# Peptides against a protein of PDB entry 3S8F: the designs that were tried, part 220

Target 1, 157 residues: chain A of PDB entry 3S8F
Amino acid sequence: VLTLFVAVPSLMTAFTVAASLEFAGRLRGGRGLFGWIRALPWDNPAFVAPVLGLLGFIPGGAGGIVNASFTLDYVVHNTAWVPGHFHLQVASLVTLTAMGSLYWLLPNLTGKPISDAQRRLGLAVVWLWFLGMMIMAVGLHWAGLLNVPRRAYIAQV
Target 2, 166 residues: chain B of PDB entry 3S8F
Amino acid sequence: DEHKAHKAILAYEKGWLAFSLAMLFVFIALIAYTLATHTAGVIPAGKLERVDPTTVRQEGPWADPAQAVVQTGPNQYTVYVLAFAFGYQPNPIEVPQGAEIVFKITSPDVIHGFHVEGTNINVEVLPGEVSTVRYTFKRPGEYRIICNQYCGLGHQNMFGTIVVKE

## One batch from the design tools (peptide; made by RFdiffusion4, then SolubleMPNN)

Design b2_p22_8_s1 (from b2_p22_8, 14 letters changed)
Fold by OpenDDE base, seed 3:
Structure b2_p22_8_s1 (fold): chain B 157 residues (1-157), chain C 166 residues (1-166), chain A 22 residues (1-22)
Amino acid sequence: as target 1 above (157 residues)
Amino acid sequence: as target 2 above (166 residues)
Amino acid sequence: DGVLAFMQGLMDTLIAHFYLVA
């Protein structure tokens, strides 16, 4: 019960971020239930990267609740599930946020805007990173449920 | 305009707050479902048992690998296992098929893992604590023990074997 | 079963990767 209370402030933070995104999208002309999403600046890697990180963080956060649950942790502990979890948390959210931050920070620090080619390359990088990370994470979680051990080069399956 | 923006944000937050609460219930339901369907074989942690890691090799039930397997009943055994850098003792662990095996596992040095392939046995072994795992092997054969907790340079080579005899 | 097969494929890929790297 107490473990689930940890989710309350996290969800509050999540809805605040979501509300900010919706507001931003609507300011950009988005309408309807989903139109605001399309209106967000998906052509900017500085925006796309952290948003993709947030998307990956959602299942990762759910996994965090699982990992923090005493009984459920017995099932997943020291299996491939755990690496799957933190790759969503660190290698997705944190890393993509860092990447996105660089796409914003470097042009501002240098005073030189990124070229269109650099922008497109940046988009490719963050989307490919996200895709690869999601594939790996899903596989790791699945393997973990099949009792594939963590920190081992060999498994029964 | 700032006031208008603030009101708009509040409206969106209210909607997402409702969604947040809904998701909370969904997560609770999913956790409950997972527990009901996937935790039927969870081994109870048992009573906390302590041991002195500095003397566990010299005295007590873990000291002699030849005496590690103790029959406690007609079809019940207790196996005293040491996980150490970098292996397990006894190795192999020989137990009969169909018998209820209680593993008492501890470490004389650092934290190790005790993961038995083909089973749901997966525990961390802490120096100074005794991990207790109860399991019945239904199938004869060899079961590999894997250390899934990093324990040093030889971690990747730390394996044991449980031999289940007919 | 298609989804499960897909997930199994992903797992197999990861396992293969680990075996190759280890």
Scores: peptide ipSAE 0.026, ipTM 0.748, DockQ to the pose 0.038
Fold by OpenDDE base, seed 5:
Structure b2_p22_8_s1 (fold): chain B 157 residues (1-157), chain C 166 residues (1-166), chain A 22 residues (1-22)
Amino acid sequence: as target 1 above (157 residues)
Amino acid sequence: as target 2 above (166 residues)
Amino acid sequence: DGVLAFMQGLMDTLIAHFYLVA
């Protein structure tokens, strides 16, 4: 009940953020249905990190709705599916948002801008983290669907 | 400029809100589809049944592992299982192939899991409550019971066995 | 076991990463 209660507001918020991103992209010269995406500041890890977090949150949020369904939860409950969901929500969205925040916060706190090398390194870290998290999350969800148990070190498959 | 920006934001917001609503329906449809196509083996929630965890080992159907398997009808059995720190009783659980088995599972101590490999049997076992699971084993052999709920220091070693006889 | 082993490998890699970077 609680999940369903917060699902709609969360979804609305997420796509409101997307609206803001579209507006920003169009202000930066993006055109067409998808051109605004390319116009966003993908060269800034402080931007890229939370956006990638949001992308990871999409399947995680969908999974949340699945987990909130009694009938579907019976299939996935206490399987590797659940850790997969957690890692999308916490280790992807929350962690990447925190990482992105640091890329903004540290330069502002110290008064020293990051170098170009540091910027590129930051981008590499964020993208690699996202890629790794997606691989792990997909694997965990897959394992969960194959009835691999949660909180166990053995499985039939 | 502010008015122009506001108008633009509003236009994009309306579009994305519409998309948001559409996605909501997609998710609902996906749930419905999954429910429709994955209905096999779903165990419905049973009636709430309670027991006293402090006396369940002393008296009642869980007290004697030797009497845990009860034939209730032709090709029908009820198995009274205890999940405890750190194991299951009876162990092994012996049942015939093709019989309808009703598992009545409870715990005398803490919360445990009851996950039977090779089956869709996967329930949490709470002290004071009886979990009811109905299943028919079509294949003979040994099925491992795994505790998939943290229950203490010996959690990782908490296993049981169901032996399905021809 | 293969799926779990794969997941374990991923987790080990992640843990190793944190130990090496921290």
Scores: peptide ipSAE 0.018, ipTM 0.718, DockQ to the pose 0.023; fails the geometry check
Fold by OpenDDE base, seed 1:
Structure b2_p22_8_s1 (fold): chain B 157 residues (1-157), chain C 166 residues (1-166), chain A 22 residues (1-22)
Amino acid sequence: as target 1 above (157 residues)
Amino acid sequence: as target 2 above (166 residues)
Amino acid sequence: DGVLAFMQGLMDTLIAHFYLVA
């Protein structure tokens, strides 16, 4: 049980970011329980990418708690569940954050804003990336629960 | 202006922090519930047992694969298994149906996996440490042992077989 | 098929190399 307290700092950080998003959305005119979400700049890939990464990080973080649990880890350890977990953490959050940072950084470094076409393409890229990651992650977690082994090309199905 | 913004941020942070704590308790509760309702699927961890990986092939219960399956009581067996680069010993492992099998697994070289298809047996095998797993095979047949821990060039071909006889 | 045979042959060669050279 004490091991689960390692999640507290991460949860605090994650939800502080969420708080910042709510604050930003409300400053942009969002109202109500969910109106602040709609008010966020969803037309900017530099914003959308890291936010989608955060969304992927949520189930990944929950999975991290499972993986850190002594008893539950016995069920999922060295199964396809584990790759599912770290793909959400690394290939979703970290990668999408890097992508988002790139969409911010390049215009600033070059002194040239991105074109509308580039913006739309960027949005398509990050959304498709997120979708693909979610499909893969769900599949891997599902396979893991079916006791498909990690690092093996064969499994009893 | 700055004070107003600061107060607003704090209010949202407090709300989300409360949500965070609630989620933590939900996770703990779910774990507790799962353990309480699915105890049959949990294999208790045994005591730490150590061996010398440099001599485990030459002396001791793992040295002779012909003596690896030891009957320890009525319908009870201990099987001394070596996981090595790149296979398992003995192979096949022959055990009777319905018997309580205690697997004592160790490695003479590097870390390996011991994943038995069709069962909940899934442990890592560390050199110098003995992994103990207890299982009863209810159905006769062949069960594949898969190495699910990278152990070298031949890792992908590292398989074993458990033959459960009627 | 041919692809599987090729892959198996490659794997066997690599494994043999590992055991003979390492």
Scores: peptide ipSAE 0.000, ipTM 0.739, DockQ to the pose 0.012
Fold by OpenDDE base, seed 4:
Structure b2_p22_8_s1 (fold): chain B 157 residues (1-157), chain C 166 residues (1-166), chain A 22 residues (1-22)
Amino acid sequence: as target 1 above (157 residues)
Amino acid sequence: as target 2 above (166 residues)
Amino acid sequence: DGVLAFMQGLMDTLIAHFYLVA
């Protein structure tokens, strides 16, 4: 039970980011319960990448609660479930955030804005990365529930 | 304008914080509900038992593989298993079908895994600690034991076998 | 296997959510 309290600061951080997104969307003219989402700058890979990372982080965070539960961990521990979890956390959130940061940082460091072609390519890259990561993560979680072990080249299934 | 923006941000933060806390409680409640209504399939944690990994091979119940399988009652057995670099002993582990088996697993060297294919047996094995798992094999045959905790260069070849006899 | 069933149900819900929303 005490281990589950580790989820509190993580959730607080995640939803603080969500609050910032809502504020930004509403500043950009979005109204209503969902209108602010559509108003966000989805044409900017520096924005899209970390947001997609956050979206992948949501199921990863839920899985983190499962992994932190002593009782539920007996089901998923040292199975493909665990790699599925940290691929969402690291290879999705952290990696996409790093990619997004790069799209912001490079123009500022060089003093040159990214071209429209580079912007479009960036959008394609982050969306494809997200899609691939989601497919792999779902597969790993699914395999984990089927008792496929991690750190092993063989499986019964 | 800046003041208004800060107030707005604060309001959104409070709302999302409340939502965050609500979701946390929902997850905890779901776990609690599952535990309360679904007891089957949960592997109970054993009592913390410690052993000296430096002497476990020389003395005690793990020292002789020929005496590793001990009948403790009618249709009840305790199996003392060592996970080591890179294998298991005894190997094979022979147990009767339908018997309640208590595995007591420890390691003389490094951390290993004990994953039995076709079962829900999946535990880490720590030197100095005894992992206890209870299981009843309903089907006869051979069950492969896999090390799912990286333990060195021979990790990928570390296998054991449980033979369940009719 | 109540716990496993619960986890599978959760997974199915997540998958369905992704297919419906994405």
Scores: peptide ipSAE 0.024, ipTM 0.744, DockQ to the pose 0.054

Design b2_p22_8_s2 (from b2_p22_8, 13 letters changed)
Fold by OpenDDE base, seed 4:
Formats: structure tokens, C-alpha cells, sequence
Structure b2_p22_8_s2 (fold): chain B 157 residues (1-157), chain C 166 residues (1-166), chain A 22 residues (1-22)
């Protein structure tokens, strides 16, 4: 149970990031409770990628709490649930953050701005990646609840 | 205007932290409500039992597969199982239908898994530790044991069988 | 069955956490 205290700094970080996003959105002219969200630069893959990563990280974080529970571990441990959690945390958040970082870094390093076509393609890639990861993650978590084992080529279902 | 921006972001941080704190209290309140309206037990953690993996094959209850199934009472059995690279012993494990089975599982070599298909039995098996699982098989037949913890080149072929007799 | 066990585990976990904190 003491392991669950690790959730505290994670939540603090998450809400700090959310605060930064709100500040940025309001700085860009967004108003009201939700208007700041629309004001964020959704046309920039360098922004969209890590934000989508954060969105995937929310259910992943909830899964972290589940995985840290010794009682719930009896259900999910070494099932497909665990890879599902990993794909949300690593293949979603970390990977999308890396993608976003590259969309920012490469133009700055080369001195060549990305073309509009490259920008649109980047947006498509990031959104499709996110969609695919969400489908796979949901599938893996669902399979885990159905007792599909991890690290096995066979399953009862 | 950096100072103004810094002040603003701190205000937003305080707002979001306050929100998170409020949510925390809401969840605590919900838990309290649940406790007030419902009685529920907590699944206790098992007692840690240790064994010497270097001698477990030579002496003790795991040493002889022929003596692995021990009747401990009326319709109650303890089964001493070894998970090793790459299989289980005894294999098959023969138990009667409807009996309460206590599995005592350990490993002489590396970490393995003990996942029994068709059941909720799913534990890691660590050298030097004894995993204890209690289960009652309601249906006769064969139940496959799967290793779900990577244990080497033969991991994918590491299977066992529990035979439940009528 | 796994879902039901999951829900039961969730309930048990929440209860346990409550008793440890309060």
C-alpha cells in the first residue's frame, strides 16, 4: 500500500502540466473553463504528439494504481494487462513525446522549417499512432481481464 | 512580463492542485460512505515462506515427485510442485475432483510462472520462496499449466498438466 | 469472472487503503 504513495508526485506533475497547458491556452486567447483548450496549437505536431501521449497516460496511470495494488495484482499480474499498461506508458506517452520532440528539434537543428505538407503528414501520423495505440491498449487490457497470459503463445480464450 | 507570467502560472498550479485535493477528499468520502453502508473483507497477503533452492531437489517435501501429493485431511491435499527449466514436477499432478488443493510451489533454478488455464491460479515462482495457492477443481479433466514468466530458451515449451479425477 | 474478481479486488483495495490511512 505504501507503494501507492508514488502516485502522489505523479499526480502533482500531471496537474502541473495541465496548469501549464491552461496558462498557454489562455495566453493564446482562450477564455472560460474550456476555451483555453481550443486555443492551444492543435495544428502543430510538436504540440499534439506529447499531448496525445498525456491523454494516453491518464488511463495508464490509473493502471499503475491497479498494478501497485497487491489485491488487484492477483487478477492482472503476468497477463496481457501488463503489456497493455506498458504500451500506454511507453509506446504512447514516451513515444509520442519523442515524436513531438523531433518535430521541434529537427527544424531547429537544420534551420529548415517543416513544409505545410510535412506538418499535415506529421499530424496524421501522430493521430493515427494514438488511435492505434488506444485500440491495442484496450484490447490488451481486455484480454488481460480474460486471463490471457503474458509471454505465452497460447491462451484459454 | 516574465514576472506576471510566473505569477499567473503559479495561480494555475494552485488551482489545479486545489482541484486534485478536492478530488482526493471526494474519493475518501466515497470510500467512507462505502464502508458505512457495506461490510467487506480484505484479501490478506500470504505469509512469506523460504526454502533453499540448492537443496530443494535433494531433501524435503519437493524432493520426491511420488510423494508430492499429500493428503492433509478429508478431501484436502497439499501438492508440492517444482517449477524448473523447463517443466513442472510432478507431471501430471493428479488430484481428486472437489477436493481442496493447496499448492506449494517453488523453483530450484530461476524465476518461473505458474498459470493454470481454466482457473484463477496465476503466481510467480521465485527460487528461495514458496508460493502458496489454494484451489478446488469443480470439473474433472486436464488443466494445462503455463509458464508466463520468461525463464530461458525453452520457456515457450514449459508446460505441465493437472489431472482432476472424478 | 475476471472482471468480477477485478471489481472485488478494487473494492478490497480501497477498503484496505482507507483503514491504513484512517
Amino acid sequence: as target 1 above (157 residues)
Amino acid sequence: as target 2 above (166 residues)
Amino acid sequence: DGVLLFMEGLRATLLEQFFLVF
Scores: peptide ipSAE 0.017, ipTM 0.756, DockQ to the pose 0.045
Fold by OpenDDE base, seed 1:
Structure b2_p22_8_s2 (fold): chain B 157 residues (1-157), chain C 166 residues (1-166), chain A 22 residues (1-22)
Amino acid sequence: as target 1 above (157 residues)
Amino acid sequence: as target 2 above (166 residues)
Amino acid sequence: DGVLLFMEGLRATLLEQFFLVF
């Protein structure tokens, strides 16, 4: 009964993170309703990675509410929907955050900045990872709604 | 100025929290609208029915696959299904087209899945508990039962069949 | 149709949540 109330602190956290991003963007000279977004350091893979993870976490979080619903669970449980959900949560947010952390940690530990080539490569990796995860996640959720079973190699759809 | 920075952060947080609160009211309004336009469709939790998994094969309605399909009324049947490592019984399950079928599914060993292709029947089967699913097959033919919960080395090959007769 | 079932589930869930909150 109280299961869905877990969404409240999660949403609060999400919006607090958004507030932090806005603050950072405005500190970097961004102005207006959306100008602060453009002002964020999108040239830094250590920043881009976790932010993309957060973006993937949004639909994943919505899916969490769905999965926690008694009635909606009848539709999605043990279908491809479920792996679609946790790939957004783990393979998107957690993994991208780890990737971003690596891009920060190694230069910090070595005391040497990454080269421009390494930076560009890092950006490419992060964006491609995100794109791939989104395609896969959408596909899995779609397949789940088509009643493709989880943990089975066959589907009659 | 650290103090100014903290104040600024707080201001943005307050703004976004206000937004979150507004969204909460939007969701409540959506629920209210849904209720105003629809008055039915709530699916309550089913009754918890328990069985002894250690004896379910020897005694009771699941013991004899030949007697698993029980007619309970005109065009109404109850089917007692066992999901086990690694299959289903009875197999095939034979039921008439258009009849209301109540599946009573349990397991003597580990947790299994009961996913019937071409239907919305998809439940987990727990040892010691009875899963109850009600369904009416509108089309004759064969419907494959798939285990969608990992249950061991033979999980991927665990299938059953429902035969719907005209 | 899974989509239709999902929509029905969504409707039912909203009703359930209403009674939970109010």
Scores: peptide ipSAE 0.020, ipTM 0.766, DockQ to the pose 0.044
Fold by OpenDDE base, seed 3:
Structure b2_p22_8_s2 (fold): chain B 157 residues (1-157), chain C 166 residues (1-166), chain A 22 residues (1-22)
Amino acid sequence: as target 1 above (157 residues)
Amino acid sequence: as target 2 above (166 residues)
Amino acid sequence: DGVLLFMEGLRATLLEQFFLVF
């Protein structure tokens, strides 16, 4: 009970971020239940990267609750499930946020805006990264449920 | 207008928080439904059992690999296993098919893993603590034991074998 | 069965959350 209570502030933060995104989308002319999503600046890798990170963080966060549960950890502990969780939290959210920050920071440091080619390349990078990470994460979680061990180079399954 | 923007942001935050609360009630309803139609989960847990890791190799049930497999009843055995850097003792572990096996696992040195392929046996082994796992092998053959907790330079090569005899 | 155990564990965890809230 006390352990899982730590998830409450995190969830509040997540929903606050979502609220900020909705506000931003609506400011950009988005209307309706989902129109605000389309109105967000999906042409900017500095925006897309951390948002994709957040999307990966949703299942990762759910996995965090699983891993923090003594009952569920009995099943997933020291299996491929755990690194699957890590890749969603660190290699997706943190890494993509860092990538997005870089796309913002470099133009400001150099005093030069990124070219259109660089922008397109940046978009390709973050989307491909996200796609690859999701495929790997699904595979790792699946393998974990099949009792593939963590920190081992072999598996019988 | 910063004030208007602030109010708008708060409104959206309240909306999302309300959504989260609504989802909470949905989940509670789903829990109630599942409880009405299914049984609650049961996770087996044993009593905390301690052992001195500094003497476990010299005295007690783990000291002699030849005495590690103990018949405790008809078709029931207790196996005292040591996980150490870098292997398992005894190795192989020989048990009969269909017998109820209680593994009592501990370590004389560092934390290890005890992961038996083809089974749901997966526990950490802590020095000073005895891990207890109960399992019945339905199929004869060899089952590999894998250490899935980093334990040093030889971790990747730390394997054992359970041989289930017909 | 690990999947079944996982599902049962999930129910148990959700029940824990229920008692956390109420």
Scores: peptide ipSAE 0.022, ipTM 0.774, DockQ to the pose 0.044
Fold by OpenDDE base, seed 5:
Structure b2_p22_8_s2 (fold): chain B 157 residues (1-157), chain C 166 residues (1-166), chain A 22 residues (1-22)
Amino acid sequence: as target 1 above (157 residues)
Amino acid sequence: as target 2 above (166 residues)
Amino acid sequence: DGVLLFMEGLRATLLEQFFLVF
């Protein structure tokens, strides 16, 4: 019940963030229904990382509702599904947000801007991380649905 | 400029809030549709049953592993299982194929898991509480019980076996 | 079996959510 109560304001926050992104994109020259997305600063790892984290958080949030369900808990509880959920929430959202924060913080702390090479490398790292996390998360969720147990080195599948 | 920006932000927020509200109604509609067209199969939680974990080994239905399997009716059995650090009793658990088995599982020490491979049996076992699960084994053979809740240094080696006899 | 059960659970969850909200 508590999880579901938290889900509502979280969704509201998510849509508020989306509104801010749309505004920013339109200020940057984006037009149309989706043109504002393309206009966002996708060349900046400090931007891309947390946004990808948010994208990963969407299915993770949905999974949170699943995990809090009495009926669905029977299926997913203490299976590989749960680690899959955690990796979407912590290893994707939190970690990518932290990574993005570092791409902003370190240049500001040192007073040295990142080079173009560092920027490109950062983008590669963030995207590869996201891709890897999505593969892992999907795999874990799938394994969970196949009743692969959590906290065990043995799988029945 | 700042005021104009704030007004613009407000407009977008209103749009997204409207979208959010619309989605809410969509979800409610989906719930209504589900109620109207489908019978929701709810897996019921077991009845709350309490035991004293400090005496469960000495008295009661869990005290003697040799008497843990009780026939309660034609083709119906109750199995009283203890999950403990670090194993299960009785071990093996022997039950007949095709019989309805009611597992009554509790712990004398810490929280454990009771996950039976090849089945949908997957419950946590709490000291002081009895976990109840019903299952009918359709296939004979051995089914491994796995502890999927961390319970200490021997957790990874905590296994049991259910032997289903023809 | 898990996937099928999950889908059944999803329908049941919608029912639960309905009664929770209303």
Scores: peptide ipSAE 0.022, ipTM 0.754, DockQ to the pose 0.046

